# Peptides against a protein of PDB entry 4HTP, part 133

Target 1, 231 residues: chain A of PDB entry 4HTP
Amino acid sequence: SQTVASHVPFADLCSTLERIQKSKGRAEKIRHFREFLDSWRKFHDALHKNHKDVTDSFYPAMRLILPQLERERMAYGIKETMLAKLYIELLNLPRDGKDALKLLNYRTPTGTHGDAGDFAMIAYFVLKPRCLQKGSLTIQQVNDLLDSIASNNSAKRKDLIKKSLLQLITQSSALEQKWLIRMIIKDLKLGVSQQTIFSVFHNDAAELHNVTTDLEKVCRQLHDPSVGLSD

## One batch from the design tools (peptide; made by RFdiffusion4, then SolubleMPNN)

Design b2_p21_2_s3 (from b2_p21_2, 9 letters changed)
Fold by OpenDDE base, seed 4:
Structure b2_p21_2_s3 (fold): chain B 231 residues (1-231), chain A 21 residues (1-21)
Amino acid sequence: as target 1 above (231 residues)
Amino acid sequence: SKEEEELRQKWEEKIAEFEAK
């Protein structure tokens, strides 16, 4: 069946997340998330206008926005050091060069950006002058690749993990990769709480999640903001 | 399909509007 996620560029989600992160106030952060969600719901209604009982929901996006609540896919088994080494290899960075050292020693302040400890931001600045291509992945494709990584990690297939990572990297802009890294590491640094995200999504979302711990169920059952748990 | 392409374009327009705010 068709999904909204198969039509939404991953870049659009990343742009939204970037706006949320850069916004100073809670209200502005909420506005950006709400606008994305509303667009998603409108597109859903259009896409599924003549279809009954669809299972499609905001879940593909929500699981990327709240990656710490992911329960469907297994652990990625990926750490910052692994990503650093991968980027050094992929970008053919000199091992003793400035950029390689920035990635490997991401916890140590090295520049004026104050990004110490934030690997994704450090990676972004290394990638920005080197990524010539615009991202081409949909949210569906990103999730498929992440599913592959998790599955192959469980199966101890390191070569296939690398393959999927390379597909993500080579088809993503520097900005998209920053957010991909944060999704994999499960720390988006949006400056808005999980509770706020749920509250914007649906008034009953936090409650349903507390009971089920199933993000997909939350997204499906509470897809319509006007239909509550008691209905 | 043609319909899917039209829907995709509509989404892109909506996202563009969103990003412009």
Scores: peptide ipSAE 0.172, ipTM 0.703, DockQ to the pose 0.064
Fold by OpenDDE base, seed 2:
Structure b2_p21_2_s3 (fold): chain B 231 residues (1-231), chain A 21 residues (1-21)
Amino acid sequence: as target 1 above (231 residues)
Amino acid sequence: SKEEEELRQKWEEKIAEFEAK
């Protein structure tokens, strides 16, 4: 079945997240999120115009925006140190070189950018001169690969985990990888609260999530902003 | 911004393609 997520480039989500992060004011951050969400809903309506009973929702995007609320996907088993080693290998970085050391010692960077403790930002600067300018993955494809990683982690299939990670990395820009890393580590640093994200999505979203703790149900049941829980 | 407008236009074009079907 056709989904919105299968048509939306992951790059579009990452660009939105980047704008939110760069915005100083709460109102501006909210505006960027709302614009993405509104576009998604309009696309959903167009895509499913002739189909009344669809299960498609904002969930594929929402679970990437609020990765700490993920309950369907199991743990990735991936930490910053693993990613650092993977990048060193993939990019063929000298182990004692400046860039390799930046990735491994991400908590105490000596650089001018003040990115102490933010592995994703450190990775971004290492990747920027080395990666593709534009990625090719859709939001659905990203979620499929993340599902694969989680499943293979549970099954203790390290080789398949690496394979899926390599696919994510090789098909993503430096900016997309920055956000992907933050999604995996479950810390986006957007500067907006979970409550704010829910409030923009739907007036009843926070309440429904508090009761169900199911992000997919929240996205599905409250897909239409004009239809409440009591409707 | 110019980047925001470009993203908006991309979405509008995609939506228009499905509305025409």
Scores: peptide ipSAE 0.197, ipTM 0.781, DockQ to the pose 0.960
Fold by OpenDDE base, seed 1:
Structure b2_p21_2_s3 (fold): chain B 231 residues (1-231), chain A 21 residues (1-21)
Amino acid sequence: as target 1 above (231 residues)
Amino acid sequence: SKEEEELRQKWEEKIAEFEAK
C-alpha cells in the first residue's frame, strides 16, 4: 500500500528540521513544523482520496522527529564512537589527521564553531566537502533501513548493521546525515519541547500519548486535527 | 525564504499530481 512517507524525500524533512533549529523564536519554530505537517496532511488526503480506511499517518515522520519516544524499534546499539570509526573508514581519513581526530574527540573543543559535544555538527563539516549534494532516500526508505539496523542489532549481526549504515550514508547529503545521526542518537536539538510538538500536531495528542505511550496510535487516531478523542 | 517557497512548491506539485487522478 502507498504511504505518504514513500513519496516524501528525507531531504524535505531534514530541511524542515534545519529551519526549526536555525529559528530563534518559539513561534517561528512552530510555524516551520506546522507547515510541514499541513503539507503532509494535504498530501495524505490527496493520496488516499478514494480509500477511507487506511492505516497511513504522520507516524513515519513523527517517530523521526521524536526518536526518544520510539517503542516499535529495538535499540540501534550505535554510539558516536562507532559512527566516528565508520566515517574514518568510509571516507579514508588519516587516523592521525585533523578530521579523524575531530570525529573521535568530538567532546573536546578544537574548532572555532563552538560545536563541541555535538557529534552531528562535527560530522556535518567533515562530510560537507565529501558527500552528495542531494540525497535519494524517502522517509519510508530511511525508516526501513533503521528497522533493519535495530533488528540486526538485536540479532547481533554487526556486518548487516554496517551494510545498512553504509546504504544510509552513501545515499544521503551531509545535511541529511547530520539529522540522521541526531535521530539515531535520539537528540535533535530542535529547541522545542515534546509537549510543543504534540500540541501543534493535535490538541489531544499529549493526553493520548500519556495514556497509551504509543506514538503510532497517537498519529493514527488524531490524524485529523478537527476530530478529538471524544468524537 | 526562497528555500521555503521551493519546498512549498514541491509539495503543491506532488499534491496536484494525485488530485488530478
Scores: peptide ipSAE 0.182, ipTM 0.774, DockQ to the pose 0.958
Fold by OpenDDE base, seed 5:
Structure b2_p21_2_s3 (fold): chain B 231 residues (1-231), chain A 21 residues (1-21)
Amino acid sequence: as target 1 above (231 residues)
Amino acid sequence: SKEEEELRQKWEEKIAEFEAK
């Protein structure tokens, strides 16, 4: 079935998240999120113009924006140390080199950027001179790969986990990988609350999520901002 | 489809406009 997520580049979401993070004011952060959401809804309306009762919703994007609320996908079993080792191997970094040590010792303030404890930012600077300028993955493809990782983690298939991670890494820019890491670790550091994200999405979103704890249900039932829970 | 490609292009144009601001 056709979905909006199959047409939206992952890079577009990452660019939006980057803008939100860089914005200082709450109003500006909200504006960037709203603009992305509005574009998504317009695209949905155009894509599904002649189709009634579609199950497609903002859920594929929302679950990446609020990864701590993920309940459908099982745990990845991925930590910063695993990613560090993977990057050292993939990029053929000398183990005693500056960049390898930065990744392994990400908690120690060694850099001028004050990125201590933020593995994603440290990884970004290591990746920036080494990775593609533009990624090729859609939001749907990213979610499919993340589903594969979670499923294979549950099945204890480490080789297949590595394969999916390599696909994500090799088809993503440094900026996309920064955000992908934050999604996997479940800490985006956007500077906006969960309640703010829900309030922008739909007035009843926070209430429905509090009752159901089901992010997909929230996105599907409240897809239209003009239709409330009581309607 | 042709329609899907046109929609994708419109999205890309909109994102480009957004990035240029």
Scores: peptide ipSAE 0.194, ipTM 0.712, DockQ to the pose 0.064; fails the geometry check

Design b2_p21_2_s4 (from b2_p21_2, 9 letters changed)
Fold by OpenDDE base, seed 1:
Structure b2_p21_2_s4 (fold): chain B 231 residues (1-231), chain A 21 residues (1-21)
Amino acid sequence: as target 1 above (231 residues)
Amino acid sequence: SKELEELRKKWEEKIKKFEEE
């Protein structure tokens, strides 16, 4: 079935997340998220205008925005050290070089940027001069690749995990990879709470999630912001 | 759909604007 996620560029989500992160005020952060959500809902209405009983929802995006609440997808089994080694290999970085050491020692403050402990930011600066300017992935494709990683981790197929990671890396800009890393590690550092994200999505979202712990159910049942749980 | 095409264009414009900043 056709989904909104199959049409939305992953770059659009990443640019939105970047704007949210850069915004200082709560109101500005909320505005950027609301604009993305409204655009998604408008596209949904247009895409499914003549279709009844649609199960499509904001879930594909929500599970990337709130990755710590993921319950459908199993663990990736990926840590920062694994990603560091992968990037060193893929980018053919000298092992004793400055960039390789930055990735491996990401917890140690190196240089003038206060990026210590944030592997995604360190990776971004290493990737920026070496990666494509524009990515080609949709949100659906990103989720498919992440599903593959989780499934292959469960099956202990390290070779197939590497294959899916390579597809993500080779088809993504440096900025998109920054956010992919944060999604995999499950820490976006947006500066906005889970409660705020839910409240902007739907007034009843936090309550329904507290009861069900099912993010997909929350997104499906509360797809329409004007229809409440009691309706 | 004309409406879908317009929405896609808006996404592309937003991405382009961000890249130019």
Scores: peptide ipSAE 0.440, ipTM 0.910, DockQ to the pose 0.060
Fold by OpenDDE base, seed 2:
Structure b2_p21_2_s4 (fold): chain B 231 residues (1-231), chain A 21 residues (1-21)
Amino acid sequence: as target 1 above (231 residues)
Amino acid sequence: SKELEELRKKWEEKIKKFEEE
């Protein structure tokens, strides 16, 4: 069966997240998230117009927006140092060069941007002149690759982990990779709380999550914003 | 469907607009 996630470009999510991050006010941050959510719901309604009782939900996106609440996928086993080494290799960066050193020493302030300690931002600036301008991945494909990474980490298959990472990197823009890194590290730095995200999604979402700790269940049961828990 | 295509177009337009900013 087709899912909304199989149609939504990962770039759309990343651009939304970027807008949220850059927005100064809470209201503007909420607006950007709401617009993305509304678009998703509209697409869902159109895609499933002739199908009743579908299990498709916002979960594929929600688990990327709130990666710290992930319970289905096991640990990735990926740290900033691993990514740094991978990028140096993939981009053929001189090991003693400025960009390689920025990636390896991401905690040390080296630039004017004040991005010390934010590996994703440092990676972004290194990647921007070197990567694709537009990515080709859907949200479904991103989740599939992340699932693969987690599964292979559990199985200690380092070669397969690298393969999936390379696929993510080679099919993503610099901006998409910035956000992908933050998803893997589980820190998006959006400047909006988990509670706010849930409240925009559904009035009962925070409560249901507090009880179940199951993000998929929250997204599925509260898919319709007009239908409450007691309904 | 036409509706799905229109929604996809909106996504692409949004992405394009963002890239031009």
Scores: peptide ipSAE 0.470, ipTM 0.918, DockQ to the pose 0.060
Fold by OpenDDE base, seed 5:
Structure b2_p21_2_s4 (fold): chain B 231 residues (1-231), chain A 21 residues (1-21)
Amino acid sequence: as target 1 above (231 residues)
Amino acid sequence: SKELEELRKKWEEKIKKFEEE
């Protein structure tokens, strides 16, 4: 069956996350998230207009926005050092060069941007002048590739992990890769709490998640903001 | 549908606007 996630560009989510991160106030952060969510719900209603009891929900996006709550996928087995080595290889960076050293020593202040300790930001600035590709991935495609990575990590298939990572990298802009890295490492640095995200999504979302710890159930059961748990 | 196309257009416009900022 068709899903909203199969239509939403990953770039739309990344631009939203970037706006949230750059926003100073809680209210502005909430506004950007709400606009994305409302657009998703409108598309859902239009896509499924003649179909009742669909399982499609906001879950594909929510699990990327709150990656710390992921319970369906197993561990990726990917750390910053692995990504650094991959980028050095892919971009053919000299190992003793400035950019390679930035990636490998991302914890040490070496740049002008004050991004020490944030690998995703370091990677972004290395990728920005080198990434000539416009992002083409949907949210569904991103999730499919992440599923592949987790599955292959469990199966100890390193070659297939690399293949999926290369697909993500070669089909994403520098900005999309910044956010993808943060999703994999499970630290988005949005400046808005999990509680706030749940509260904007649905009034009962935090409570249901606290009981079930199942993000998909939360998104499906509370898909309609006007229908509560007690209804 | 026309409605879906309009929503897709809004996404593309949003992305374009962001890239221009």
Scores: peptide ipSAE 0.452, ipTM 0.914, DockQ to the pose 0.060
Fold by OpenDDE base, seed 4:
Structure b2_p21_2_s4 (fold): chain B 231 residues (1-231), chain A 21 residues (1-21)
Amino acid sequence: as target 1 above (231 residues)
Amino acid sequence: SKELEELRKKWEEKIKKFEEE
């Protein structure tokens, strides 16, 4: 069956996340998230207008927005050092060059940007002048690739992990890769709490998640903001 | 669906606008 996630560009999510991160106030952060969510729900209603009992929900997006709550897919087994090495290889960066060293020594403060310790930001600046392609991935495709990575990590198939990573990287803009990295590392640095995200999604979302710890159930059962847990 | 197409267009416009900022 068709899903909303198969239609939503990953770039739309990333731009939303970027806006949230750059927003100074809580209200503005919430607004950006709400706009994305409302657009998603509207698309869902249109897509499934004549179909009852669909399992499609906001889950594909929610699990990327709250990656620390991911329970369906197992660990990726990917660290910053692995990504650094991959980028050095992919971009053909001189190993002793400035950019390679920035990636490898991402924790060391550089006088250029206050990005010490934030690998995703360092990667972004390295990628920005070199990444010419526009992102073409949907949220569904991103999740499929992430599922593949997790599955192959569990199976200890390093070559297939690399394959999926390369597919993600080569089909993503620098900005999308910044956020993808943060999703993989499970630290988005949005400046908005998990509780706030849940509250905006549905009034009962935090409660249901606290009981079930199942993000998919939360998204599915509370898809309609007007229908509560007790209904 | 025309509605779906319009929604897709809005996403693309949003992305484009962001990239131009």
Scores: peptide ipSAE 0.455, ipTM 0.915, DockQ to the pose 0.060

Design b2_p21_3_s1 (from b2_p21_3, 8 letters changed)
Fold by OpenDDE base, seed 1:
Parts: sequence; C-alpha cells; structure tokens
Structure b2_p21_3_s1 (fold): chain B 231 residues (1-231), chain A 21 residues (1-21)
Amino acid sequence: as target 1 above (231 residues)
Amino acid sequence: MEKEKELRELWKKLLEEERAK
C-alpha cells in the first residue's frame, strides 16, 4: 500500500531537524516542525484522496523524531564505538590518523568546534568531504533498514546488521548520517521537549501517549488536528 | 514511474510552500 513515508525523502526530514537545531528560540523551532508536519498532512490528503480507510499516519516520521519512544522495534545493539570502527573500516581511514582518532576518542575535546561528546557531529565533519551531497533514501526505506538492524540484532546476525548499516551509510549524505546516528543513539538534541512536539502535533497527543504508550496509536487516532480524543 | 515522479514533485512543492510562509 502507498504511504506518505514512501514518497518523502529522508533528506527533507533531516533538513527540518537541522533547521530546528540551529534555531535558538522555542517559537522558531516549533515553526520548522509545523512546516514539515503541515506538508505531511497536505500530502496525505492528496495521496489518499479516494481512500477513506487508510492506516497511514505521521508515525513513520514521528518514531524517528522521538526515537526514545520507540516500542515496535527491538534494540539496535549499536553504540558509538561500533559506529566509529565501522566508519574507519568503510572509509579506509588510517587507524593512527587524525580522523580515526577523532571518531574513537569522541568524548575528549580534540577540536576547535566544541563538539566533544557529540559523536554525530564529529562523524559529520569526517564524512562531509567523503560522502555524497544528496542521499537517495525515503523515510520508509530508512525505517525498513532500521527494522532490519533491530531484527538481526535480536537474531545475533552481525553480518546482516553490517550489511544494513552499509546500505544506510552509502546512500546518505553527511548531514543525513549525522541525524541517522542521533536517531540510532536516541538523542536528537533538538532543544525542544517531547511535550512540545506532542502539543504541536495534536492537543490531545500527550494525554493519549501517557495512557497508551503507543506512538503509532497516537499518530493514527489523532491524525486530524481538528478531531479530538473525545470525538 | 511517471506517477512516482509526480508525487515526488508534489511533495517538494508542498514543503517549499510551507517554508515560504
């Protein structure tokens, strides 16, 4: 079945997240999120114009924006150290080189940018001169690959985990990989609270999530901002 | 392929319109 997520580039979500992160004020952060959300809702209406009974919702995007609330897929089993080693191997970085050491020692202040402790930012600067300028993945494809990683982690299939990670990396820009890393580690550092994200999505979203703890149900039941929980 | 291209263009247009507000 056709979904909004199958047509939305992952790059566009990442550019939205980048805009939110760069914004200093709460109001500006909210504006950037609302712009993406409203575009999604309008596209949904156009895509499903002749279909009334669809289960499609904002869930594919929401689970990437609020990855700490993910309950459908199991743990990835991926940490910063694993990603560092993978990048060193993939990019054929000298083990004693500056870039390899930056990735491995991401917690130590080694750079002028003050990005100590943020692995995703360190990775971004290493990747920027080495990666594609534009990725090719949709939001659906990213979620499919993340599902594969989680499933293979549960099955202890390390080779298949590596395969899916390589696909994510090779088909993503440096900026997209920065945000993908943050999604996997479950820390986006947007500077906006979960409650704010829910409040912008729907007035009843926080309440419904508190009761159900099911992000997909929240996105489906409260897809229309004009239809309340009591309606 | 043509329908997919049209949908991608529609998405791009919608996002650009919202960002221009």
Scores: peptide ipSAE 0.728, ipTM 0.958, DockQ to the pose 0.958
Fold by OpenDDE base, seed 3:
Structure b2_p21_3_s1 (fold): chain B 231 residues (1-231), chain A 21 residues (1-21)
Amino acid sequence: as target 1 above (231 residues)
Amino acid sequence: MEKEKELRELWKKLLEEERAK
């Protein structure tokens, strides 16, 4: 079945997240999130105009925006050190070179950007001169690949994990990879709280999530901002 | 294929319109 996520570029989510991160005030952060959300809802209505009872919702995007609340996927089994080694291999970086050392020692201040401890930012600067300018993945494709990683981690299939990671990396820009890393590590550093994200999505979202702990259920039941939990 | 292209264009239009507000 057709889903909104199958048509939305992952790049557009990442550009939204980048705008949120760069914004200083809560109001501006909220505005950028709302722009993406409203676009999603309008597209949903257009896509499903003749099908009112669909299971499609904002869930594919929401689970990437709030990855700490992911309960459907098993653990990825991916840490910064694994990603560092993968990038060194994939990019053919000299092991004793500055970029390889930056990735491996991401916790050490490099003095230039103040990005110490943020592996995704370190990776971004290494990737920026080496990656495609624009990625080709949809949100659905990203989620499918992440599902594959989680499933294969559970099955201890390291080769298949690597395959899915390579697909993510080779089809993503440096900016998209920055955000993908943060999604995998489950720390987006948006500067906006989970509560704020829920409040913008729907007035009852935080309450429903607190009771159910089911992010998909929250997105489905509260898809329409005008329809409350008690309705 | 044509329908998919139209849908992608629609998405881009919607997002651009929201960002222009």
Scores: peptide ipSAE 0.727, ipTM 0.958, DockQ to the pose 0.929
Fold by OpenDDE base, seed 5:
Structure b2_p21_3_s1 (fold): chain B 231 residues (1-231), chain A 21 residues (1-21)
Amino acid sequence: as target 1 above (231 residues)
Amino acid sequence: MEKEKELRELWKKLLEEERAK
């Protein structure tokens, strides 16, 4: 079955998140989120014009924007130290070199960008001169790879986890990897609350989530902003 | 392939239009 997520580049979600993060005020942050959401809804209508009762929704994007609310996917078993070691290996960085030490000691202030403790930002600057300018993954493909990682973590298949991580890394820009890391670690640092995201998505979204704790159900039942819970 | 290309272009157009408002 065709989904919106199978056609939306992961790069476009990441550029939206970057715009939100760089915006100073709540209103501007909301605007950037709304622009992406409205585009998604319009595309959904066009894609499914002749199909009623589709299960497709904003869920594939929402679960990446609010990764702390993920309940379907099991734990990744991935920490910053694992990612650091993986990048050192993949990029063939000297272990005693400046970039390797930045990744391993990401919590120590280095004075360069003020990004101490933010592994994703440190990784971004290491990756920027070394990675593709534009990634090739869709939102659906990113979610499929993340599902694979979680499943293989549960099964204790470290080799398959590495395979999926390598696919994510090699097919993503530095900016996309910055946001991917934050999604895996479950801290996007957007500067906008969960409540605000829900309120922009649908007036009843926060209430439905409080009752069900099911993000997919929220996205599916409240797909149409004009149709409420009581309708 | 042509349909997929058309859909990708449609998505790009929609996003650009929203960002231009």
Scores: peptide ipSAE 0.727, ipTM 0.958, DockQ to the pose 0.959
Fold by OpenDDE base, seed 4:
Structure b2_p21_3_s1 (fold): chain B 231 residues (1-231), chain A 21 residues (1-21)
Amino acid sequence: as target 1 above (231 residues)
Amino acid sequence: MEKEKELRELWKKLLEEERAK
């Protein structure tokens, strides 16, 4: 069946996240999230105009925005060190070179950017001059690849994990990879709380999540902001 | 392919419209 996520570029989610991160005030951060959310809901209505009983929801995006609340897919088994090594290999970086060392020693303050401890930001600057300007992945495709990684991690199929990671990397811009890394590591650093994200999504979202701990259920049941939990 | 293109354009339009508010 058709899903909103299958038509929404991952780049557009990333640009939204970037806007949120760069915004200083809570209100501005909320605005950027709301813009994306409202677009999603409008697109959902258009896509499913003739189909009343759909299970499609904001869940594909929400699970990337709140990756720490992910309970459906298993652990990726991916750490910063693994990604560093992968990038060094993929980009053919000299092992003793500045960029390789930045990736490997991401916790140590290096350079003028003040990005110590933020692997995704360090990776971004290494990737920016070396990667595609625009990615080609949809949100659905990103989730499919992440599902594959988690599944293959559980199955101890390291070769297939690498394959899926390579697909993610080679089909993503530097900016998209920055956010993808943060999604995998489960720390987006948006500067907006989980509670705020839920409150913007639906007034009852936080309550339903507190009871169910099921992000998909939250997104599905509270898809319509005008329909409450008790309705 | 045409339907997919139309849907992608619709999404872009919707997002742009929201961002323009």
Scores: peptide ipSAE 0.728, ipTM 0.958, DockQ to the pose 0.956

